Peptides against a protein of PDB entry 3VZA. Designs and how they scored, part 80

Target 1, 98 residues: chain A of PDB entry 3VZA
Amino acid sequence: RVERLCKSKELFEERLGLEIRRIHNEQLQFIFRHIDHKDPDKPYMFTLSINEQGDYEVTSCTPPLDCISEFQLKVRETNNFSAFIANIRKAFTALSFK
Target 2, 62 residues: chain B of PDB entry 3VZA
Amino acid sequence: AAYVTQLYYKISRIDWDYEVEPARIKGIHYGPDIAQPINMDSSHHSRCFISDYLWSLVPTAW

## One batch from the design tools (peptide; made by RFdiffusion4, then SolubleMPNN)

Design b2_p18_4_s1 (from b2_p18_4, 9 letters changed)
Fold by OpenDDE base, seed 3:
Structure b2_p18_4_s1 (fold): chain B 98 residues (1-98), chain C 62 residues (1-62), chain A 18 residues (1-18)
Amino acid sequence: as target 1 above (98 residues)
Amino acid sequence: as target 2 above (62 residues)
Amino acid sequence: ELSAFELMKEIIKNEPIE
């Protein structure tokens, strides 16, 4: 089971180009790669915490996204975490063409 | 790693087939309506294309 | 099963810091 779980994580990381890390101060870091077709290893990332009220809170975003605050509001309203992550990737993708 | 793997599923709704050769990207995407099979030869595509394709399966509607 | 929210809480609690 442990071996499968390790393999599963690696498959998701490579195939989705998404790495999830626990970092300091009770935060998760989401790192997107495979965004820029000319530089597949270029990272696009944001950090996320859960505040004292139990709400998702984006604590950083690199490169910055104008829409990230709106997405934070939307995920708090809908609890659709899948759409939250997918929309962020979509936004990073759009940014890579500018 | 169990929680992280489960979180990947919550995000993507993809379940991989772990019994195929490494070059084969095989699994199932569970959408709201119909489950869609995934079956790709990774040697025929760039890493970016593969990721873009898989993410295209994930709904962005809130 | 756990929600995405609950999974994140468990990851923050139990996974090693990178």
Scores: peptide ipSAE 0.780, ipTM 0.964, DockQ to the pose 0.962
Fold by OpenDDE base, seed 1:
Structure b2_p18_4_s1 (fold): chain B 98 residues (1-98), chain C 62 residues (1-62), chain A 18 residues (1-18)
Amino acid sequence: as target 1 above (98 residues)
Amino acid sequence: as target 2 above (62 residues)
Amino acid sequence: ELSAFELMKEIIKNEPIE
């Protein structure tokens, strides 16, 4: 099972171009790659925590997204985490086209 | 890794087939409609195309 | 089965820091 879990994580990372990392200060870092077809290895990332109220909180976003605050509100209202991540990737993709 | 892989499923709703060759991207996407099979030859596509295609399966409606 | 929110908390709590 350990081997399967490791393989599963690697497959998701490569195929979705999404890496999920636990970092300092009780945060998760989400790193998107394969966004810019001209620069597939360029990272687009944000960090996420759960604040004292128990809500999702975006603590950083690189490059910055004007819509990230609205997405944070939406995920708190809907609890649709899948749509949250997918919309962020969509926004990063739009940004890569300038 | 168990929690992380479960989170990937919560995000993507994709379940991979782990018994095929590495170049074969095979799995099932689950969603509000019927389950959709995934079956791609990675040698025929760029990394960006593959990722874009897989993410296109994920609904963005809140 | 855990929700995405619960999974987030478990990862933050238990996964190795990278």
Scores: peptide ipSAE 0.778, ipTM 0.964, DockQ to the pose 0.957
Fold by OpenDDE base, seed 4:
Structure b2_p18_4_s1 (fold): chain B 98 residues (1-98), chain C 62 residues (1-62), chain A 18 residues (1-18)
Amino acid sequence: as target 1 above (98 residues)
Amino acid sequence: as target 2 above (62 residues)
Amino acid sequence: ELSAFELMKEIIKNEPIE
């Protein structure tokens, strides 16, 4: 099962172009690649924590997204984490067209 | 990595077929209405196209 | 089965820092 889990993570990372890392200060880092077709390895990332109130909190976003605060509000209201991540990727994609 | 892989499923709703050759991207996307198969030859597509396609399966409605 | 929220909490709690 351990081997299967490792393979599964690698498949998701490559196929979705999304890495999920635990980083310092009790945060998760989400790193999107395969966004810019001219530069597939260019990272688009944000960090996420669970604050003292138990709410999702975006702690950084690189490059910045004007909509990230609204998405944070939406995920807190709907608890739709899938839509949250998908909308962020959509926004990064739009940003890549400058 | 158990929690991380489960989180990937919660995000994408994709379950991979782990028994196929590495070049074959095969699995099932479990949408809210109907499950749909995924079956691609990765050698026929760019990495960006593959990712864009897979993410297109994930609803963005809140 | 764990929710996405619970999974995040477990990852933050238990996974190695990268």
Scores: peptide ipSAE 0.779, ipTM 0.964, DockQ to the pose 0.958
Fold by OpenDDE base, seed 5:
Structure b2_p18_4_s1 (fold): chain B 98 residues (1-98), chain C 62 residues (1-62), chain A 18 residues (1-18)
Amino acid sequence: as target 1 above (98 residues)
Amino acid sequence: as target 2 above (62 residues)
Amino acid sequence: ELSAFELMKEIIKNEPIE
């Protein structure tokens, strides 16, 4: 099973171009790649924590997204984490066109 | 790793077929509607196209 | 089955820091 899990993670990382890392201070880092077709390895990332109130909290976003605060509100309201991540990727994609 | 892979599923709703050759991107997307099969030849597409396509399967409606 | 929220908590708790 360990082998399967490892393979699964690798497949998701490569195919979705999304890496998920646990980092310091009880945060998760989400790193998107394959956003810019001219620079597929360019990372677009944000960090996420769960605050003392138990709410999703975006602690950083690189490059910054004007819509990230709204998305944070939306995910808190809907608990639709899938849409949250997908919308962030969509926003990063739009940003990549400058 | 188990929790991370489960989180990937919660995000994408994609279940991969792990028994196929590496060049074959095969799986199933379980969206809110009917489940859709994924079956791509990775050699025919760029990494960015593949990712864009897969993410296009994920609804953005809140 | 765990929710995304619960999964995140478990990852934050148990996964190695990268």
Scores: peptide ipSAE 0.778, ipTM 0.964, DockQ to the pose 0.957

Design b2_p18_4_s2 (from b2_p18_4, 10 letters changed)
Fold by OpenDDE base, seed 1:
Structure b2_p18_4_s2 (fold): chain B 98 residues (1-98), chain C 62 residues (1-62), chain A 18 residues (1-18)
Amino acid sequence: as target 1 above (98 residues)
Amino acid sequence: as target 2 above (62 residues)
Amino acid sequence: ELSAFELMREIIKNSPIE
């Protein structure tokens, strides 16, 4: 089972171009790659925590996204975490086209 | 690792086939409609194309 | 089965800092 879990994580990381890391201060870091076809290894990332109110809170976004605050509001309202992550990737993709 | 892989499923709704060769991207996407199979030869596509395609399966409607 | 929210909390609680 451990081997399967490790393989699963690696497959998701490579195929989705999404790495999920636990970092300091009780945060998760989401790192997107494969965004810019001209620079596939360029990372697009944001960090996420659960604040004292129990809500999703974006603590950083690199590069910055004008829409990130709206997405944070939407995920708090809908609890649609999948759409939250997918919309962020969509926004990063749009940003990569300048 | 179990929690992380479960989180990947919550995000993507993709379940991989772990018994195929590494070059074969095979799995099932469980969307709100009928489940759709994934079956790609990775040697025929760029990493960016593969990722873009897989993410295109994930609904962005809130 | 855990929600995405609960999974995040479990990862933060149990996973090593990378």
Scores: peptide ipSAE 0.754, ipTM 0.962, DockQ to the pose 0.946
Fold by OpenDDE base, seed 4:
Structure b2_p18_4_s2 (fold): chain B 98 residues (1-98), chain C 62 residues (1-62), chain A 18 residues (1-18)
Amino acid sequence: as target 1 above (98 residues)
Amino acid sequence: as target 2 above (62 residues)
Amino acid sequence: ELSAFELMREIIKNSPIE
């Protein structure tokens, strides 16, 4: 099972171009790659604070997205985390076309 | 790794077929109404195309 | 079954800082 779990994580990272990292201060970093077809390894990322009080906050976004605050509001309202991540990726994709 | 893998499923709703050769991207996407198979030859596509395609399966409706 | 939020809390609790 452990072997499969490791394989699963690697498959998701490569195929979705999404890496999830634990960083300081009870935060997770979500790193998107494969966004810019001219530079597939260029990272597009945001950090999310998750605390015991139930707070759900985007603490950084690189490059910045005008829509990130709206998405934060939406995910807090709907609890649709899938749509949250998908919309962020969509926004990063749009941004990559400049 | 178990929690991370589960989180990826919560995000993508994709379940991979782990019994196929590495070059084959095979799995199932579980949409809200229907489940759709995924079956791609990774050697025939760029990494960006593959990712774009897979993400296109994930609904953006809140 | 855990929610996305609960999963993220568990990841934070059980994973080393990267």
Scores: peptide ipSAE 0.757, ipTM 0.961, DockQ to the pose 0.897
Fold by OpenDDE base, seed 3:
Structure b2_p18_4_s2 (fold): chain B 98 residues (1-98), chain C 62 residues (1-62), chain A 18 residues (1-18)
Amino acid sequence: as target 1 above (98 residues)
Amino acid sequence: as target 2 above (62 residues)
Amino acid sequence: ELSAFELMREIIKNSPIE
């Protein structure tokens, strides 16, 4: 089971181009790659602060997204975390075309 | 790792087939209305194309 | 079954800082 779980994580990271990392102060870092077809390893990332009160907040976004605050509001209203992540990736993709 | 993989499923709604050869990207995407099979040869596509395709399966409607 | 939020809390609780 441990072997499969490790493999599963690696498959998701490579195939989705999404890495999830634990960082300081009860935060997670979401790193998107495979966004820029000319530079597949170029990272697009944001960090999310998560507390015990049941809410989360975007604490950074690199490169910055004008829509990130709206997405944070929407995910708090709908609790649709899947749409939250998918919309962020969509926004990063649009940004990569400059 | 179990929690991370579960989170990936919550995000993507994709379940991989772990028994196929490494070059085969095989699994199932579970949408709200219908489940769609995934079956790709990774050697025929760029990493960016594969990721773009898989993310295209994930709804962006709130 | 855990929600996305609960999963993230468990990741923070059980994973080392990277």
Scores: peptide ipSAE 0.760, ipTM 0.962, DockQ to the pose 0.883
Fold by OpenDDE base, seed 5:
Structure b2_p18_4_s2 (fold): chain B 98 residues (1-98), chain C 62 residues (1-62), chain A 18 residues (1-18)
Amino acid sequence: as target 1 above (98 residues)
Amino acid sequence: as target 2 above (62 residues)
Amino acid sequence: ELSAFELMREIIKNSPIE
């Protein structure tokens, strides 16, 4: 099972172009790649924590997204984490066209 | 890795077929409507196209 | 089955810092 899980993670990372990391201060880092077709390895990332109130809190976003605060509000309201991540990727994609 | 892979499923709703050749991207996307099979030959597509396609399966409606 | 929220908490709790 460990082998399967490791393979699964690798498949998701490569196929979705999404890496999930545990970083300092009880945060997760979400790193999107495969956004810019001209530079597939260029990372687009944000970090997420769960604050004292138990709410999702975006602690950083690189490059910055104007919509990230709204998405944070939306995910707190809906608890639709899938849509949260998908919308962020969509926003990064739009940003990549500059 | 178990929690991470489960999180990937919560995000994407994709379940991979782990028994196929590496060049075959095969799985199932479990959307709110109908389960959609995924079956791609990775050699026919760029990494970006593949990712874009897979993410296109994920609803963005809140 | 764990929610995304619960999964993230478990990852934060149990995963080494990268």
Scores: peptide ipSAE 0.756, ipTM 0.962, DockQ to the pose 0.969

Design b2_p18_4_s3 (from b2_p18_4, 7 letters changed)
Fold by OpenDDE base, seed 1:
Structure b2_p18_4_s3 (fold): chain B 98 residues (1-98), chain C 62 residues (1-62), chain A 18 residues (1-18)
Amino acid sequence: as target 1 above (98 residues)
Amino acid sequence: as target 2 above (62 residues)
Amino acid sequence: ELSPFELMRKIIEEEPVE
């Protein structure tokens, strides 16, 4: 099972172009690649934590997204985590086109 | 990695077929409607196209 | 079955990042 779990993680990372990492200060880092077709390895990332109120909180976003605060509000209201991540990727994609 | 893979499923709603050859991207997407099969030959597509296609399966409606 | 919120907490609670 351990081997399958490792394989599963690797498949998701490569196929979705999304890496999820634990980082300092009780945060997760979400790293998107395969966004810019002319620069597939360019990372687009944000960090996420659970604040003292128990709410999702975006602690950083690189490159910055004007819509990130709105998305944070939406995920807190809807608890639709899937849409949250997908909309962030959509926003990064739009940004890559300049 | 168990929790991470579960989180990937919660995000994408994709379940991979782990028994196929590495060049075959095969799985099932469980959307709000009928489940849809995924079956791609990775040698026919760029990494970016594959990722874009898979993410296109994920609803963005809140 | 765990929610994304619970999964995130479980991931964070794993071994400290070195």
Scores: peptide ipSAE 0.737, ipTM 0.953, DockQ to the pose 0.788
Fold by OpenDDE base, seed 5:
Structure b2_p18_4_s3 (fold): chain B 98 residues (1-98), chain C 62 residues (1-62), chain A 18 residues (1-18)
Amino acid sequence: as target 1 above (98 residues)
Amino acid sequence: as target 2 above (62 residues)
Amino acid sequence: ELSPFELMRKIIEEEPVE
């Protein structure tokens, strides 16, 4: 099972182009790749924590997204984490064309 | 990696088939509607196309 | 089954990531 879990993580990372890391100060870093077809390895990332109120909080976003604050509000309201991540990726994708 | 893989599933709703050849991207996407199979030959697609396709399966409606 | 919220907490609390 351990081997399968390791393989699973690798498959998700490669196929979704999404890496999830635990970083300092009780945060997760989400790193998207495969966004820019001309530069597949270019990272698009944000960090996420759970604040004192128990709410999702985006602590950084690189490159910055003007919609990230709205998405943070939306995920708090809907608790739709999947849509939250997917919308961020969509926003990064749109940004890559500019 | 158990919690991380579970988080990937919560995000993507994809369950991979781990018993196929490495070049085969096979699994099942469990969307809000009927489950849909995934079955791709990775050698026929770019990494970006594959990722874009898989993410296209994930609803963005809140 | 754990929620994404709970999964995040588990990942954060069990550093390094398993």
Scores: peptide ipSAE 0.734, ipTM 0.953, DockQ to the pose 0.675; fails the geometry check
Fold by OpenDDE base, seed 4:
Structure b2_p18_4_s3 (fold): chain B 98 residues (1-98), chain C 62 residues (1-62), chain A 18 residues (1-18)
Amino acid sequence: as target 1 above (98 residues)
Amino acid sequence: as target 2 above (62 residues)
Amino acid sequence: ELSPFELMRKIIEEEPVE
């Protein structure tokens, strides 16, 4: 099972171009790659935590997204985490076109 | 890695076929309607195309 | 079994991540 889990994580990271990392101060970092076809390894990332109220909170976003605050509100309202992550990737993709 | 892989599934709703050759991207996407198979030859596509395609399967409706 | 919210908490609270 351990081998399967390691393989699974690697497949998701490569195929989705999404890395999930635990970082300091009780946060998760979501790193998107394969966004810019001209620079596939360029990272687009945000950090996420659970605040004292028990709500999802985006603590950083690089590069900045104008819509990130709205998405934070939406995920708190709908609890649709999948749509939250997918919409962020969609926004990063749009941003990559300049 | 168990919790991380579970989180990947919650995000993407994709379950990979782990018994195929590394160059074969095979799995199932479990959408809200009908589950759809994934079956791609990675050697025929760029990494960006593959990722874009897979993410296109994930609904963005809240 | 676990929601994304619960999974995130588990990932944050446990060492190592894997």
Scores: peptide ipSAE 0.734, ipTM 0.953, DockQ to the pose 0.667; fails the geometry check
Fold by OpenDDE base, seed 2:
Structure b2_p18_4_s3 (fold): chain B 98 residues (1-98), chain C 62 residues (1-62), chain A 18 residues (1-18)
Amino acid sequence: as target 1 above (98 residues)
Amino acid sequence: as target 2 above (62 residues)
Amino acid sequence: ELSPFELMRKIIEEEPVE
């Protein structure tokens, strides 16, 4: 099972182009790649924490997204984490075209 | 890695087939309506296309 | 089964910091 879990993580990272890291100050870093077809390895990332109120909080976003604050509000309202991550990727994708 | 893989599933709703060759991207996407099979030959597509396709399966409606 | 929220907490709690 341990071998499968390691393989599973690698498959998700490569196929989704999404890496999830535990970083300092009790945060997760989400790193998207495969966004820019001209530069597939270019990272698009944000960091996420759970604040003292128990709410999702985006602590950084690189490159910055104008819509990230709205998405933070939406995920707090809907608790739809999947849509939250997917919409961020969609926004990064749109940004890569500019 | 157990919690991370579970988080990937919660995000993507994709379950991979781990018994196929590395070049074969095979799995199931569990959408809200019906489960859809995934079956791609990675050698026929770019990494960006594959990722874009898989993410296209994930609903963005809040 | 754990929610994404709970999963995040578990990852933060048990995964090493890189």
Scores: peptide ipSAE 0.737, ipTM 0.954, DockQ to the pose 0.923

Design b2_p18_4_s4 (from b2_p18_4, 9 letters changed)
Fold by OpenDDE base, seed 5:
Structure b2_p18_4_s4 (fold): chain B 98 residues (1-98), chain C 62 residues (1-62), chain A 18 residues (1-18)
Amino acid sequence: as target 1 above (98 residues)
Amino acid sequence: as target 2 above (62 residues)
Amino acid sequence: ELSAKELMELIIKYSPIE
């Protein structure tokens, strides 16, 4: 089972181009790659925590996204974490064309 | 890694087939409608295309 | 079944800092 779990993580990381890391101060870092077809390894990332109120809180976003605050509001309202992550990737993709 | 893989599933709703050769990207996407199979030959596509395709399966509607 | 939020909390609690 451990081997499968490790393989599963690796498959998700490579195929989705999404790495999830636990970093300091009780945060998760989400790192997107495979966004820019001309530079597949270029990272697009944000960090996420759960604040004292129990709400999702984006603590950083690199490169910055104008829409990130709205997405934070939306995920708090809908609790649709999948759409939250997918929309961030979509926004990063749009940014890569600028 | 168990919690991380579960989080990946919560994000993507994809369940991989772990019994196929590495060159085959095979799995199932579970969406709001019917489940859709994933079956790609990775040698035929770029990493970016594969990722874009898989993410296209994930609804962005809130 | 665990929610995404619960999974995040568990990852933060039990995973090593990278």
Scores: peptide ipSAE 0.798, ipTM 0.964, DockQ to the pose 0.982
Fold by OpenDDE base, seed 2:
Structure b2_p18_4_s4 (fold): chain B 98 residues (1-98), chain C 62 residues (1-62), chain A 18 residues (1-18)
Amino acid sequence: as target 1 above (98 residues)
Amino acid sequence: as target 2 above (62 residues)
Amino acid sequence: ELSAKELMELIIKYSPIE
């Protein structure tokens, strides 16, 4: 089972182009790759924490997204974490075409 | 890795088939209405295409 | 079943800093 869990993580990382890291100050870093077809390894990332009120809080976004604050509000309202991550990737994708 | 893989499932709603060859991307996406099978030959697609396709399965409606 | 938020908290609590 442990072997399968490790394999599962690797499959998700490669196939979704999404890496999830535990970083300092009780945060997770989400790193998207495979966004820019001309530069598949170029990272697009944001960091996320759960604040003292128990709410999702985006603590950084690189490159910056105009919509990230709105998405933070939306995920707090809907608790739809899947849509939250998917919309961020969609926004990064749109940014890569500019 | 258990919690991380569970988080990936919460994000993507994809369950992989772990018994197939590495070049075969096989699994099931569990959408809100219907489950969709995934069955791709990764050797026929770029990494970006594969990722874009898989993410296209994930609803963006809040 | 754990929520995404609970999973995040567990990852933060039990996973090493990368």
Scores: peptide ipSAE 0.798, ipTM 0.964, DockQ to the pose 0.967
Fold by OpenDDE base, seed 4:
Structure b2_p18_4_s4 (fold): chain B 98 residues (1-98), chain C 62 residues (1-62), chain A 18 residues (1-18)
Amino acid sequence: as target 1 above (98 residues)
Amino acid sequence: as target 2 above (62 residues)
Amino acid sequence: ELSAKELMELIIKYSPIE
């Protein structure tokens, strides 16, 4: 099972181009790659925590997204975490064309 | 690792087939309506194309 | 079954800092 779990994580990281890290101050860092076809290894990332109220809180976003605050509001309202992450990737993708 | 892999599933709704050769990207995406099979030869596509394709399966509707 | 939020909390609680 341990081998399967490790393999699963690696498959998700490579195939989705999404790495999830536990970082300081009780946060998760989400790192997207494979966004820019001209620079597949260029990272697009944000950090996420759960605040004292129990709500999702984006604590950083690099590069910055003007829509990230709206997405934070939406995920709090809908609790659709999948759409939250997918929309962020979509926004990063759009940004890569600028 | 168990919690992280579960989180990946919560995000992508993809379940991989772990019994196939490494070059074969095979699995199932569980959408809200129907389950969609995934079956790609990774050697025929760029990493970016593969990722874009897989993410295209994930609904963005809130 | 655990929610995404619960999974996040568990990862934060039990996973090493990277």
Scores: peptide ipSAE 0.797, ipTM 0.964, DockQ to the pose 0.967
Fold by OpenDDE base, seed 3:
Structure b2_p18_4_s4 (fold): chain B 98 residues (1-98), chain C 62 residues (1-62), chain A 18 residues (1-18)
Amino acid sequence: as target 1 above (98 residues)
Amino acid sequence: as target 2 above (62 residues)
Amino acid sequence: ELSAKELMELIIKYSPIE
């Protein structure tokens, strides 16, 4: 089971181009790769925490996204975490063409 | 790793087939209506194409 | 089953800092 779980994580990281890290100050870092087809290893990332009120809080975004504050509001309203992450990736993808 | 893999499932709704050869990307995407099989030969596609395709399966509607 | 939020909390609580 342990080997399977490790393999599962690696498969998700490679196939989705999404790495999830536990970093300092009780945050998770989400790192997207495979966004820029000319530079597949170029990272697009944001950090996320759960604040004292129990709400999702984006603590950083690199490169910055104009829509990130709106997405934070939407995920708090809908609790649709899947759509939250997918929309962020979509936004990073759009940014890579500019 | 167990919690991380569960989080990946919450994000993607994809369950991988772990019994196939490494070059085969096989699994199931569980959408709100119909489950869709995934079956790709990774040697025929770029890493970016594969990721884009898989993410295209994930609804962006809130 | 656990929610995404609960999973995040558990990862933060039990996973090593990278």
Scores: peptide ipSAE 0.798, ipTM 0.965, DockQ to the pose 0.983

